# Designs tried in a protein design run: peptides against a protein of PDB entry 4AID. Part 173

Target 1, 242 residues: chain A of PDB entry 4AID
Amino acid sequence: FDIKRKTIEWGGKTLVLETGRIARQADGAVLATMGETVVLATAVFAKSQKPGQDFFPLTVNYQEKTFAAGKIPGGFFKREGRPSEKETLVSRLIDRPIRPLFVKGFKNEVQVVVTVLQHDLENDPDILGMVAASAALCLSGAPFMGPIGAARVGWVDGAYVLNPTLDEMKESKMDLVVAGTADAVMMVESEIQELSEEIVLGGVNFAHQQMQAVIDAIIDLAEHAAKEPFAFEPEDTDAIKA

## One batch from the design tools (peptide; made by RFdiffusion4, then SolubleMPNN)

Design b2_p25_6_s2 (from b2_p25_6, 18 letters changed)
Fold by OpenDDE base, seed 3:
Structure b2_p25_6_s2 (fold): chain B 242 residues (1-242), chain A 25 residues (1-25)
Amino acid sequence: as target 1 above (242 residues)
Amino acid sequence: RLAAYQAELAAKQAAEIRKKIKELA
């Protein structure tokens, strides 16, 4: 097995990004670990466009499988087949920052699947899932202009906290999820309790600064393990509007 | 359509946030 691994310390936790062990049939596959929370992200893309495809067919599916549910708060009996509210929300959270980073005119089907394999009850799989999805896309050879990083920022005891634990989040006055590239914030999602706009904006800046280490880790992994870029020439559809 | 609009809205919001951060720095 040609296993490539990147390990960084991130917010006082070990982040591990691994490829080459599992899901080798995918275009990209990353096993990501933070604490004892483990996710598998897979990226698959079609090598051709469907006839008459008029939109970019990206599907993102975040899943917390039943075998992980014994370690997921509230995980009693997810009926097979319907996404939970959490799974639907996290799927959108991952979709939002990655969708605009595909090359304009690319309309091949892309499927990103993020599967929670283990949950430690401390580290939320959503941030880890965003990071893993970004890494899997960067490894895939798809025309994806990533990576994205992601971070959650809390406000606990009058300070910013990077990726607060589920217990620290109970004391947090802010749940701020940020995703971005090296150069730009792409997405902000925030739940805030009685904080100034200055603290929130400072939290966005803090998140964007702290995610650079993750972006660099994904780049380093991709330099060693990415597939050759898919040869995509955008059809010059702007020539038909003249 | 909705996802593209959300992305444009998010990009606009992110641009406004970046502007405000630069005004605070």
Scores: peptide ipSAE 0.012, ipTM 0.434, DockQ to the pose 0.111
Fold by OpenDDE base, seed 2:
Structure b2_p25_6_s2 (fold): chain B 242 residues (1-242), chain A 25 residues (1-25)
Amino acid sequence: as target 1 above (242 residues)
Amino acid sequence: RLAAYQAELAAKQAAEIRKKIKELA
């Protein structure tokens, strides 16, 4: 097996991005670990467009498997086949920042699947899932203008905390999820308890700064393990409006 | 020079973020 691995220290935790062990039939596949939380992201894309396809057919599916449910709060009621409210929310959190980064005019089917394999009850798999999905897309050869990074920011004891634990989040006055590229913030989702706009904006800037190490780690992994870029020439749709 | 460019970039980013936060509220 040609296994490539990138390891970084991120917010006082070890982040590991690995490819080449699992799901080798996907276009891109990344096993991501933070603490004892483990996710598998897979990216698959069609090599042709369906006849009459008028929209970009991106599907993002975040799922927490039943074998991990013994460590996942609320896992006892996962009927096979219906996403939970959490799985639906996290699927949208992953979709929102990646969707606009595909090359305009690309209408081949893309499927991103993020599977929680293990949960440590400290590190939420949502941020790890966003990072893993970004990495899997960058490895796939799809016309994706990533990577994205992601970060959660808390406000605990009058300070910003990068990727607070589930226990630290109980004391946090902010739950701020940010995703972005090296140059731009793509998505913000926030729950805030009586904080100034200045603290919230500072939190987004903190998140964007802290995610650069993850973006750099994905780039380094892609330099060693990415597939050749899929040959896609966008039809010059601007030439039809002249 | 670099510090002034970083401050202008941060101000533009903060303005886009304020717009997104207002669209989410």
Scores: peptide ipSAE 0.007, ipTM 0.413, DockQ to the pose 0.100
Fold by OpenDDE base, seed 1:
Structure b2_p25_6_s2 (fold): chain B 242 residues (1-242), chain A 25 residues (1-25)
Amino acid sequence: as target 1 above (242 residues)
Amino acid sequence: RLAAYQAELAAKQAAEIRKKIKELA
C-alpha cells in the first residue's frame, strides 16, 4: 500500500488527509480526520461521454451510515432508503462549489460519495466532507480546476470562530459556511441572528483566509499522490458559432 | 472496527458505481 498522508493544524485542531489505504478502485479516495470525526470521500468519473449527453452529469451523495448512528444526532431513526435533511443539505453544500470548477465541455459522468465513518459530537462532518471531496477530486485525474477549501465561521462573544464545535454553535449568532478556491469565494451559505452585513462579510473574508491552509494541504497531497490528468480536450464549441 | 467496515462498504459501493458508469458509457 502506498499510503500518503498530509497533517496540518487548522483552527486549533489536527486535520489529517490520507490516501492509498481505502477505496483504491475509485479514481480518487481520501480519508479525512478532524478530532475523532472521520469521513471517506470517493470520486469516480466516466472515461467517455454518453451519446447525446447535453449536460454535465455530476452527482454528489453525502451519507451518514447507520453504524455511526450511536454517535450521530438523529441517526437512530434512519430507516434504509431516504436521505435525511442534513444529508440532502450537505450534498448540496459539496455540489455547489465544485460543479462550476469542471472544465467547460466536460460531460462525462462524475460521482462523488462522502461517507461519515465516525462522529465525535464536536466536529461536524460537513466541512470535513467538503474538504475530503475536494481532495478526492484533485487526486482523481478528472478535469477539475480545484482544489476548494471550506470553513464554518461562528460569531461567539463578539469574535469570529473557525469551525466552532457543536456546543460552541449553540452560543453562536452565525452559522456561516464558505467554500472557495485560492483566488475566489465559490459558495456562501448562512444562518444569521441579527448581525450586521459588515460582520457577515468579514466572516466570509475570514473563512476564505483560513481555508488557504487546507487548499495548500490538498495541493501538497496531490503533488505526491494524484493520478495522471485525464486527457480531455473540450470540443471547440467556438468553431460551431462561426 | 466499525469505521474499517464502513470504509470497506464505501469501497465496494465506489467499485459498483465505477462499474455502472463504465457499462453506461
Scores: peptide ipSAE 0.005, ipTM 0.344, DockQ to the pose 0.017
Fold by OpenDDE base, seed 5:
Structure b2_p25_6_s2 (fold): chain B 242 residues (1-242), chain A 25 residues (1-25)
Amino acid sequence: as target 1 above (242 residues)
Amino acid sequence: RLAAYQAELAAKQAAEIRKKIKELA
């Protein structure tokens, strides 16, 4: 097996991005680890468009598997069934920043699946899942203009905290999730307790700066492990309006 | 409807934040 791995220190934690060990039937597959939290992201895309496809059919599915549920806060063995509120929210958090980055006119079906394999009770799988999904798409050969990075920012004791633990989050006056490219913030989601706009904007800037190391790590992994880009010619929709 | 409104509000807030970040750079 040709296993490629990138390891970085990120916010005082070890981030590992690995490909080539698992889910090799996917177009892209990344095993991501931060602390002892482990996620598997897979990206699969159709090699043709369905006849009459009018919209871009991107599906993102974040799931917390029952075998990880013994370490997930709230501990319910959810039988295979309807996504939880958390799974629905995190699926949307991953979808929002990646959807705009596909090449315009690409209407092949794309499926991103993020599976939580392990939870350490410190590192939230959502941020790790966003990073892993970005990496899996960059490896896939899909016409995805990523990578995205992601970060959570807390405000604890008058300072920004990168990817606060679940315990630090109890003391945090901010839960700020940011996703972006090297050049742009793509998504912000925030829950804020009585903080100034200046602190929040500073948190977005802090997140965007801190995610560059992740973006660079995904690029380095992709340089060594990406599939050949899928040959996609956008239909010249401007030539049909002339 | 509420989730779509929250998503639209979040998208507007994110657009305003992106604008402000570009104005601060």
Scores: peptide ipSAE 0.012, ipTM 0.424, DockQ to the pose 0.066

Design b2_p25_6_s3 (from b2_p25_6, 13 letters changed)
Fold by OpenDDE base, seed 4:
Structure b2_p25_6_s3 (fold): chain B 242 residues (1-242), chain A 25 residues (1-25)
Amino acid sequence: as target 1 above (242 residues)
Amino acid sequence: MLEKYLEELKKKQEEEIKKKIKELA
């Protein structure tokens, strides 16, 4: 087994990105850990377009498995077969920033699956899932112009907090989720309590600065473990219609 | 104001992605 691992300190927590141990049948697969929260991201893409494919068929599926769900707050008996509200929301949070980063004209089927394997009740799997999905895509050889980073920002005691724990979030006046590339913010989702627009914008900038270490960690992992880039030339017709 | 700022960031990013795609091509 050729196992590659990147470990960084991030917001006072250890982030681990690992590939090569599990899900080796995927184009990309990353096991990501922060604290005792653990997620598996897999990326798979078709090597050809379906005849008559007119849109980019990206599917993102975030899943919290029942063995992890026994520790997940609000883990009602998941009726087998319907995503929870959380799973639906996080699937969209992952989809939104990655979808625009695929090469224009690429219409091969892409499936990203993020599975929560463990939850520590401190570190939310959503941020970790976004990071893991980004890393899995960068390893896959798909024509993805990532990586993205992600961060949650709180506002506690008049300061920004990177990836607040679930307990720190009870005292936070902000729940700000940001995703972006090295150069730009792709997605913001926010819940705020009586904060100025200046503080919220400062939180977006803080998130984007703090996610650079994660982006660099994904790049370093990809340099050592990425598959050869899939040979894709966009048809000239899709480049001219932009 | 935030929505407008995010739209401007998104637009700049779309332009930068288009530039990077042209530099790779």
Scores: peptide ipSAE 0.012, ipTM 0.321, DockQ to the pose 0.046
Fold by OpenDDE base, seed 3:
Structure b2_p25_6_s3 (fold): chain B 242 residues (1-242), chain A 25 residues (1-25)
Amino acid sequence: as target 1 above (242 residues)
Amino acid sequence: MLEKYLEELKKKQEEEIKKKIKELA
């Protein structure tokens, strides 16, 4: 196996991004680990547009399947075939920041699948899933103008905490999920208890600063393992306004 | 063509995931 791996220390935890072991038939595939939480992200895209395709057919599917239930909290109650509320929410969290980064006019079908393989009861798979999906897209050759990074920020004992554990989150006055590129914040989702707007904005800036190490790690992985870029010429849609 | 490829990919991915879960157990 030609396995490429990037390892960084991130928020006092080891983040590992690995490609070349699993799902090699995908356009991009990344096994991501943070602590002992493990996810597989796969990206697959069509090499042609469907006739009459009028919208960008991106599908993101975050999954915590029943066969992983022994390694996932609450997995024993998951039925095959219907997404849980969590799976639906996390699928949207991954979709939101990546969707606008595809080249305008690209209408080939894209499927991103993120599957939780292991959960350590400390590190939530959602942030790891966002990072893994970004990495898988960057490896795929799809016309994706990533990477994105992602981070969760807590507010514990009057300080920002990067990717708080599930136990630290019980004491946190903030659950702030941020995703962005190197240059821009693309998505914010927040639940806040009695905090000033200044603290929240500071949390967004903290998240964006802390995700740069992840963005750099995805770039380094892509430099060593990305497929050749898919040859896509966007239709010049500006010619219809003359 | 794509739908069949994606179905085959989903099947292969699920088999590899099931294998990886056993390796992590």
Scores: peptide ipSAE 0.020, ipTM 0.475, DockQ to the pose 0.019
Fold by OpenDDE base, seed 1:
Structure b2_p25_6_s3 (fold): chain B 242 residues (1-242), chain A 25 residues (1-25)
Amino acid sequence: as target 1 above (242 residues)
Amino acid sequence: MLEKYLEELKKKQEEEIKKKIKELA
């Protein structure tokens, strides 16, 4: 197997991005690890547009499979066939920042699948899933203007905490999820308990600064393992609606 | 543990991805 790997220290944890071991028939596939939490992201895209396609058909599916359920809180009671509330929310968290980064006029079908393979009960797989999805898209050759980074920010004992553990989050007055490019914040989702707007804005800036190391790690992986870019020229008709 | 799950999952995921690629083509 031609396996490429990038490893960084991020928020006091080891982040590993790996490609080439599994899902090799996907356009992009990344195995991402933070602590002992492990996710697989796959990106697949159509090489042509469907006749009469009028919107961009992006589907994102985050899933916590039954084989990981022994390590996932509440995983044993998942009724087969419906996404949990968490799986639905995380699928949207991944979709929101990536959707606007596709080249305008690209209406080929795209599927991103993030599968939780292992959970350590400390590191939430949602942030890791966002990072892995970004990396898989950057490797795929799809006309995606990423990478995105992502970070969770907590507020514990009067300080910002990067990617707080599930136990630290119980003491956190903030659950702030941020995703962005090197240059811009693309998405903010926040649950806040009695904090000033100044602290929240400072948390967004902190997240955007801390995700740069992840963006750089995805770029480095892509330089060594990305497929050739898919040749896509938007039809002039989509340029006139700008 | 992880490696065993990856080997078991690999075949299923590759078939799912083949199906998705065919549905996207």
Scores: peptide ipSAE 0.025, ipTM 0.465, DockQ to the pose 0.016
Fold by OpenDDE base, seed 2:
Structure b2_p25_6_s3 (fold): chain B 242 residues (1-242), chain A 25 residues (1-25)
Amino acid sequence: as target 1 above (242 residues)
Amino acid sequence: MLEKYLEELKKKQEEEIKKKIKELA
């Protein structure tokens, strides 16, 4: 087994990104750990476009498995074969920032699956899932112009908190999820309780600064473990419509 | 072809996940 691992300290917690042990049949696969929360992200892409494909067929599926349901909030009520509201929302949170980063004209099928393997009831697997999906895509050889980082920002006792625990979030006046590249914010989702726009904008900037360490960690992992880039030339016709 | 590959990949992923759970337990 050629196992590559990157470990960083992030928001006072150890983030581990690992590849080469699990899901080796995927184009990219990353086991990500923060605290005792563990996710597996897998990326798979088609090596050809389907005839008549007119849109980019990206599917993102975040799932929390039933074996972890006794340890995952709301897991006891999961019906097999239908995503929960949380799984649907998190799938969209992962989709939103990654979709625009694929090379224009790329219309091969891409599937990203994020599976929650363990939940510690402190570290939300959504942020970890976003990071893991980004890393899996960067390892895959797909024409993905990542990495993205992601961060949650809370506002507790008049300060920004990076990736607050589920308990700290009960005291937080802000639930701010940010995703971006090294250079740009790609997505913001926010729930705010009576905070100024200045605090919120400061939270976006804080998130974007704090996610750089994750972006750098994904790059370092990719330098050592990425597959050869898939040879894709965009058709000249899609470059002229910008 | 792709759909079958993705189904096989999903199945293998589920098997590896089940194995990993047994290793974490």
Scores: peptide ipSAE 0.021, ipTM 0.521, DockQ to the pose 0.018

Design b2_p25_6_s4 (from b2_p25_6, 17 letters changed)
Fold by OpenDDE base, seed 5:
Structure b2_p25_6_s4 (fold): chain B 242 residues (1-242), chain A 25 residues (1-25)
Amino acid sequence: as target 1 above (242 residues)
Amino acid sequence: KMEKYMKELAEKQKKEIEEKIKKLA
């Protein structure tokens, strides 16, 4: 097994990105760990476009499996079949920043699946899932102009906190999720309690700065483990307007 | 073809995950 692993310290926690051990049949597959929270992201894409495909068919599916539910707060035995509200929200949270980064004109089917394998009750798997999905896409050979990083920012005791624990989040006046590339913020989602716009904007900047270490870690992993880029030439959309 | 591949992939992933969970327990 050719297992590649990148490990970084991130917000006082160890982030591990691993490929080559699980889901090798996917185009990209990453096992990501932060604390004892573990997610598997898998990316697969069609090698051809469907005839008459007029939109980009990206599907993102975040799943908290029932085996992790014994370690998920409020984890009743999730009936197999319908995503929870959380799973639906996190699937969209992952989708939003990655969708714009596919090469224009690419209309092959893409599926990203993020599966929570373990939850430590401290580290939320959503941020880890975003990071893992980004890494899996970068490894896949899909025409994805990532990586993205992601971060959650809290405001606790008058300071920014990177990826606050679930317990720290109870005392946080901010739940700010940011995703972006090295160069740009792609997505912001925020819940804020009585904070100035200055603090919030500072939180976005803090998140974008702190996610660079993750972006660099994904790049380093991809340099060692990415598949050959899928040969995709976008149809010259300028030739259809003439 | 793709739906079949995705199903087979998901089934393989499920199996690999279940086997790993059994090894971590």
Scores: peptide ipSAE 0.085, ipTM 0.578, DockQ to the pose 0.018; fails the geometry check
Fold by OpenDDE base, seed 2:
Structure b2_p25_6_s4 (fold): chain B 242 residues (1-242), chain A 25 residues (1-25)
Amino acid sequence: as target 1 above (242 residues)
Amino acid sequence: KMEKYMKELAEKQKKEIEEKIKKLA
């Protein structure tokens, strides 16, 4: 097996990005671990556009498997077939920052599936799922202008906390999820309790700074394990004016 | 070209996000 692994220390936790062990049938596949939380992201894309396809058919599916559900908060025995509210929300959190980064005019079907394999009850799989999905897309050869990094920022005891645990989040006055590229913030989602705009903006900047290590880790993994880029040239009508 | 557009798009999104944060504070 040609297994590639990148390991970094991130917010006082070990982040591991691994490819080549499982899901080899996907265009990109990444096993991501933070603490004892483990997710598998897979990216698959069609090599042709469907006739009459008028929009970009990206589907993102975040799912928490029932074998992990015994440890997942709110992971009541999901009736097979409908995503939970959490799975629907996290699927959107992953979709929002990645969708704009596909090459304009690319209308081939893309499927991103993030599966929670293990949950430690400390590290939320959502941030890890965002990172893993970004990495899987960068490895896939799809015309994706990533990587995206992601971070959660808390405000605990008058300080920013990177990726607070579920217990630290009970004391946090902020739940700030940020996603971005190396150069820019792409998404913010926030729940805030009586904090100044200055603290919130500082939290966005903190998140964007802290996610650079993740972006660099995805780039390093892609340099060693990415597939050849899919040959896609946008039509001149979709060509971004210079 | 693409990198420049992605940068411009990202800068636009950053401003839209900053404006949303201002409405939440």
Scores: peptide ipSAE 0.011, ipTM 0.372, DockQ to the pose 0.625
Fold by OpenDDE base, seed 4:
Structure b2_p25_6_s4 (fold): chain B 242 residues (1-242), chain A 25 residues (1-25)
Amino acid sequence: as target 1 above (242 residues)
Amino acid sequence: KMEKYMKELAEKQKKEIEEKIKKLA
């Protein structure tokens, strides 16, 4: 097995991205770890477009499995077979920044599944799931113009905090989730308490700066482990109409 | 347990996509 691993220090925590050991049947598969929180992202895509496909059929599914759910807050309300509110929200949180980064005219089915395998009760698997999904897509050979990075920013004791723990978040006046490419912010989601717009905008910039190390780590992993790019040429008609 | 699950998940995802392609081809 050709196992590739990238390890970085990120916000005072060790981030590990691993591929090649697990889920090798997927087009891309990444095991991501931060602290003791562990997620698996798997990306698969169709090698052909369906006749008459008029939209880009991307499906993102974030899920927290029962072996992790015994440690996950709110795990008692997971009805078998229906996504929780958190799973639905995080699925959208991952979908939003990645959807616009697919090559225009690509209408092959893409499925991304992010599975929480372990939760340490300190590191939220949502950010880790965004990073893992980005990495899995970059490894897949799909025409994805990533990577994206992601970061959560808190405001604790008058300072920005990168990826605050669940306990630090109780004292935070900001829950700011940012996702972006190296060059652009693609998504912002924020809950704020009595903070100036200047502090919030500074938080977006801080997040975008801090996610560069993650973007670089995904690029380095992809250089060593990515599949050959899927040969896709958009029909000129789809390029001209948008 | 987890490694088995991860394998089964990837196989399921691939199969679901392949089946969805075949139904519309």
Scores: peptide ipSAE 0.278, ipTM 0.798, DockQ to the pose 0.017
Fold by OpenDDE base, seed 3:
Structure b2_p25_6_s4 (fold): chain B 242 residues (1-242), chain A 25 residues (1-25)
Amino acid sequence: as target 1 above (242 residues)
Amino acid sequence: KMEKYMKELAEKQKKEIEEKIKKLA
């Protein structure tokens, strides 16, 4: 087993990014752990474009499969086949920041699958899923201009909290999810209770600062474990505007 | 080709996940 692992301390929690043990048939595969929450992200892409493909066919599927009766409290028997509202929302949350980072003109099918393997009831799998999806894409050789980082920011007792626990979030006046590259914020999603714009903007900056350690961890993992970049020549779409 | 590969990947992931859960239980 050629297992490569990166471990960092992040917001007072251990983040582990691992590749080479699971899903070896994927173009990229990352097992991410924070606390006792565990996700598997896989990236797969087609090596050719379909004839007549006019749009970029990216699909992102986040799934909280209740693997085994007993360890996800509130896992009602999700009938096989329909994503929950949460799974649909988190799939979009992962899609939004990654979609614009693919090389312009790339129209090969890309599928990102994020599967929650374990949930500790403290660390939400959504942020971990975003990080894992980013890492899996960076390992895949797809023409993805990542990595992205992600962070959740709370406002508890008059301070910013990085990736608040589900219990800390009950006392939080802010649920701010940010995703970005090293250089730019790509996505903000926020639910805010009676906070100033200054506090919210400060939260975005705090998130972007705190996600740099995750971005660096993905880069370090990719330097050791990434596949060779897929040879993609973008069609010269700029020749029609001259 | 892609659909077959995705199906094979999903089946493999399911097995690897089931094995992982058995180790975490």
Scores: peptide ipSAE 0.005, ipTM 0.376, DockQ to the pose 0.018

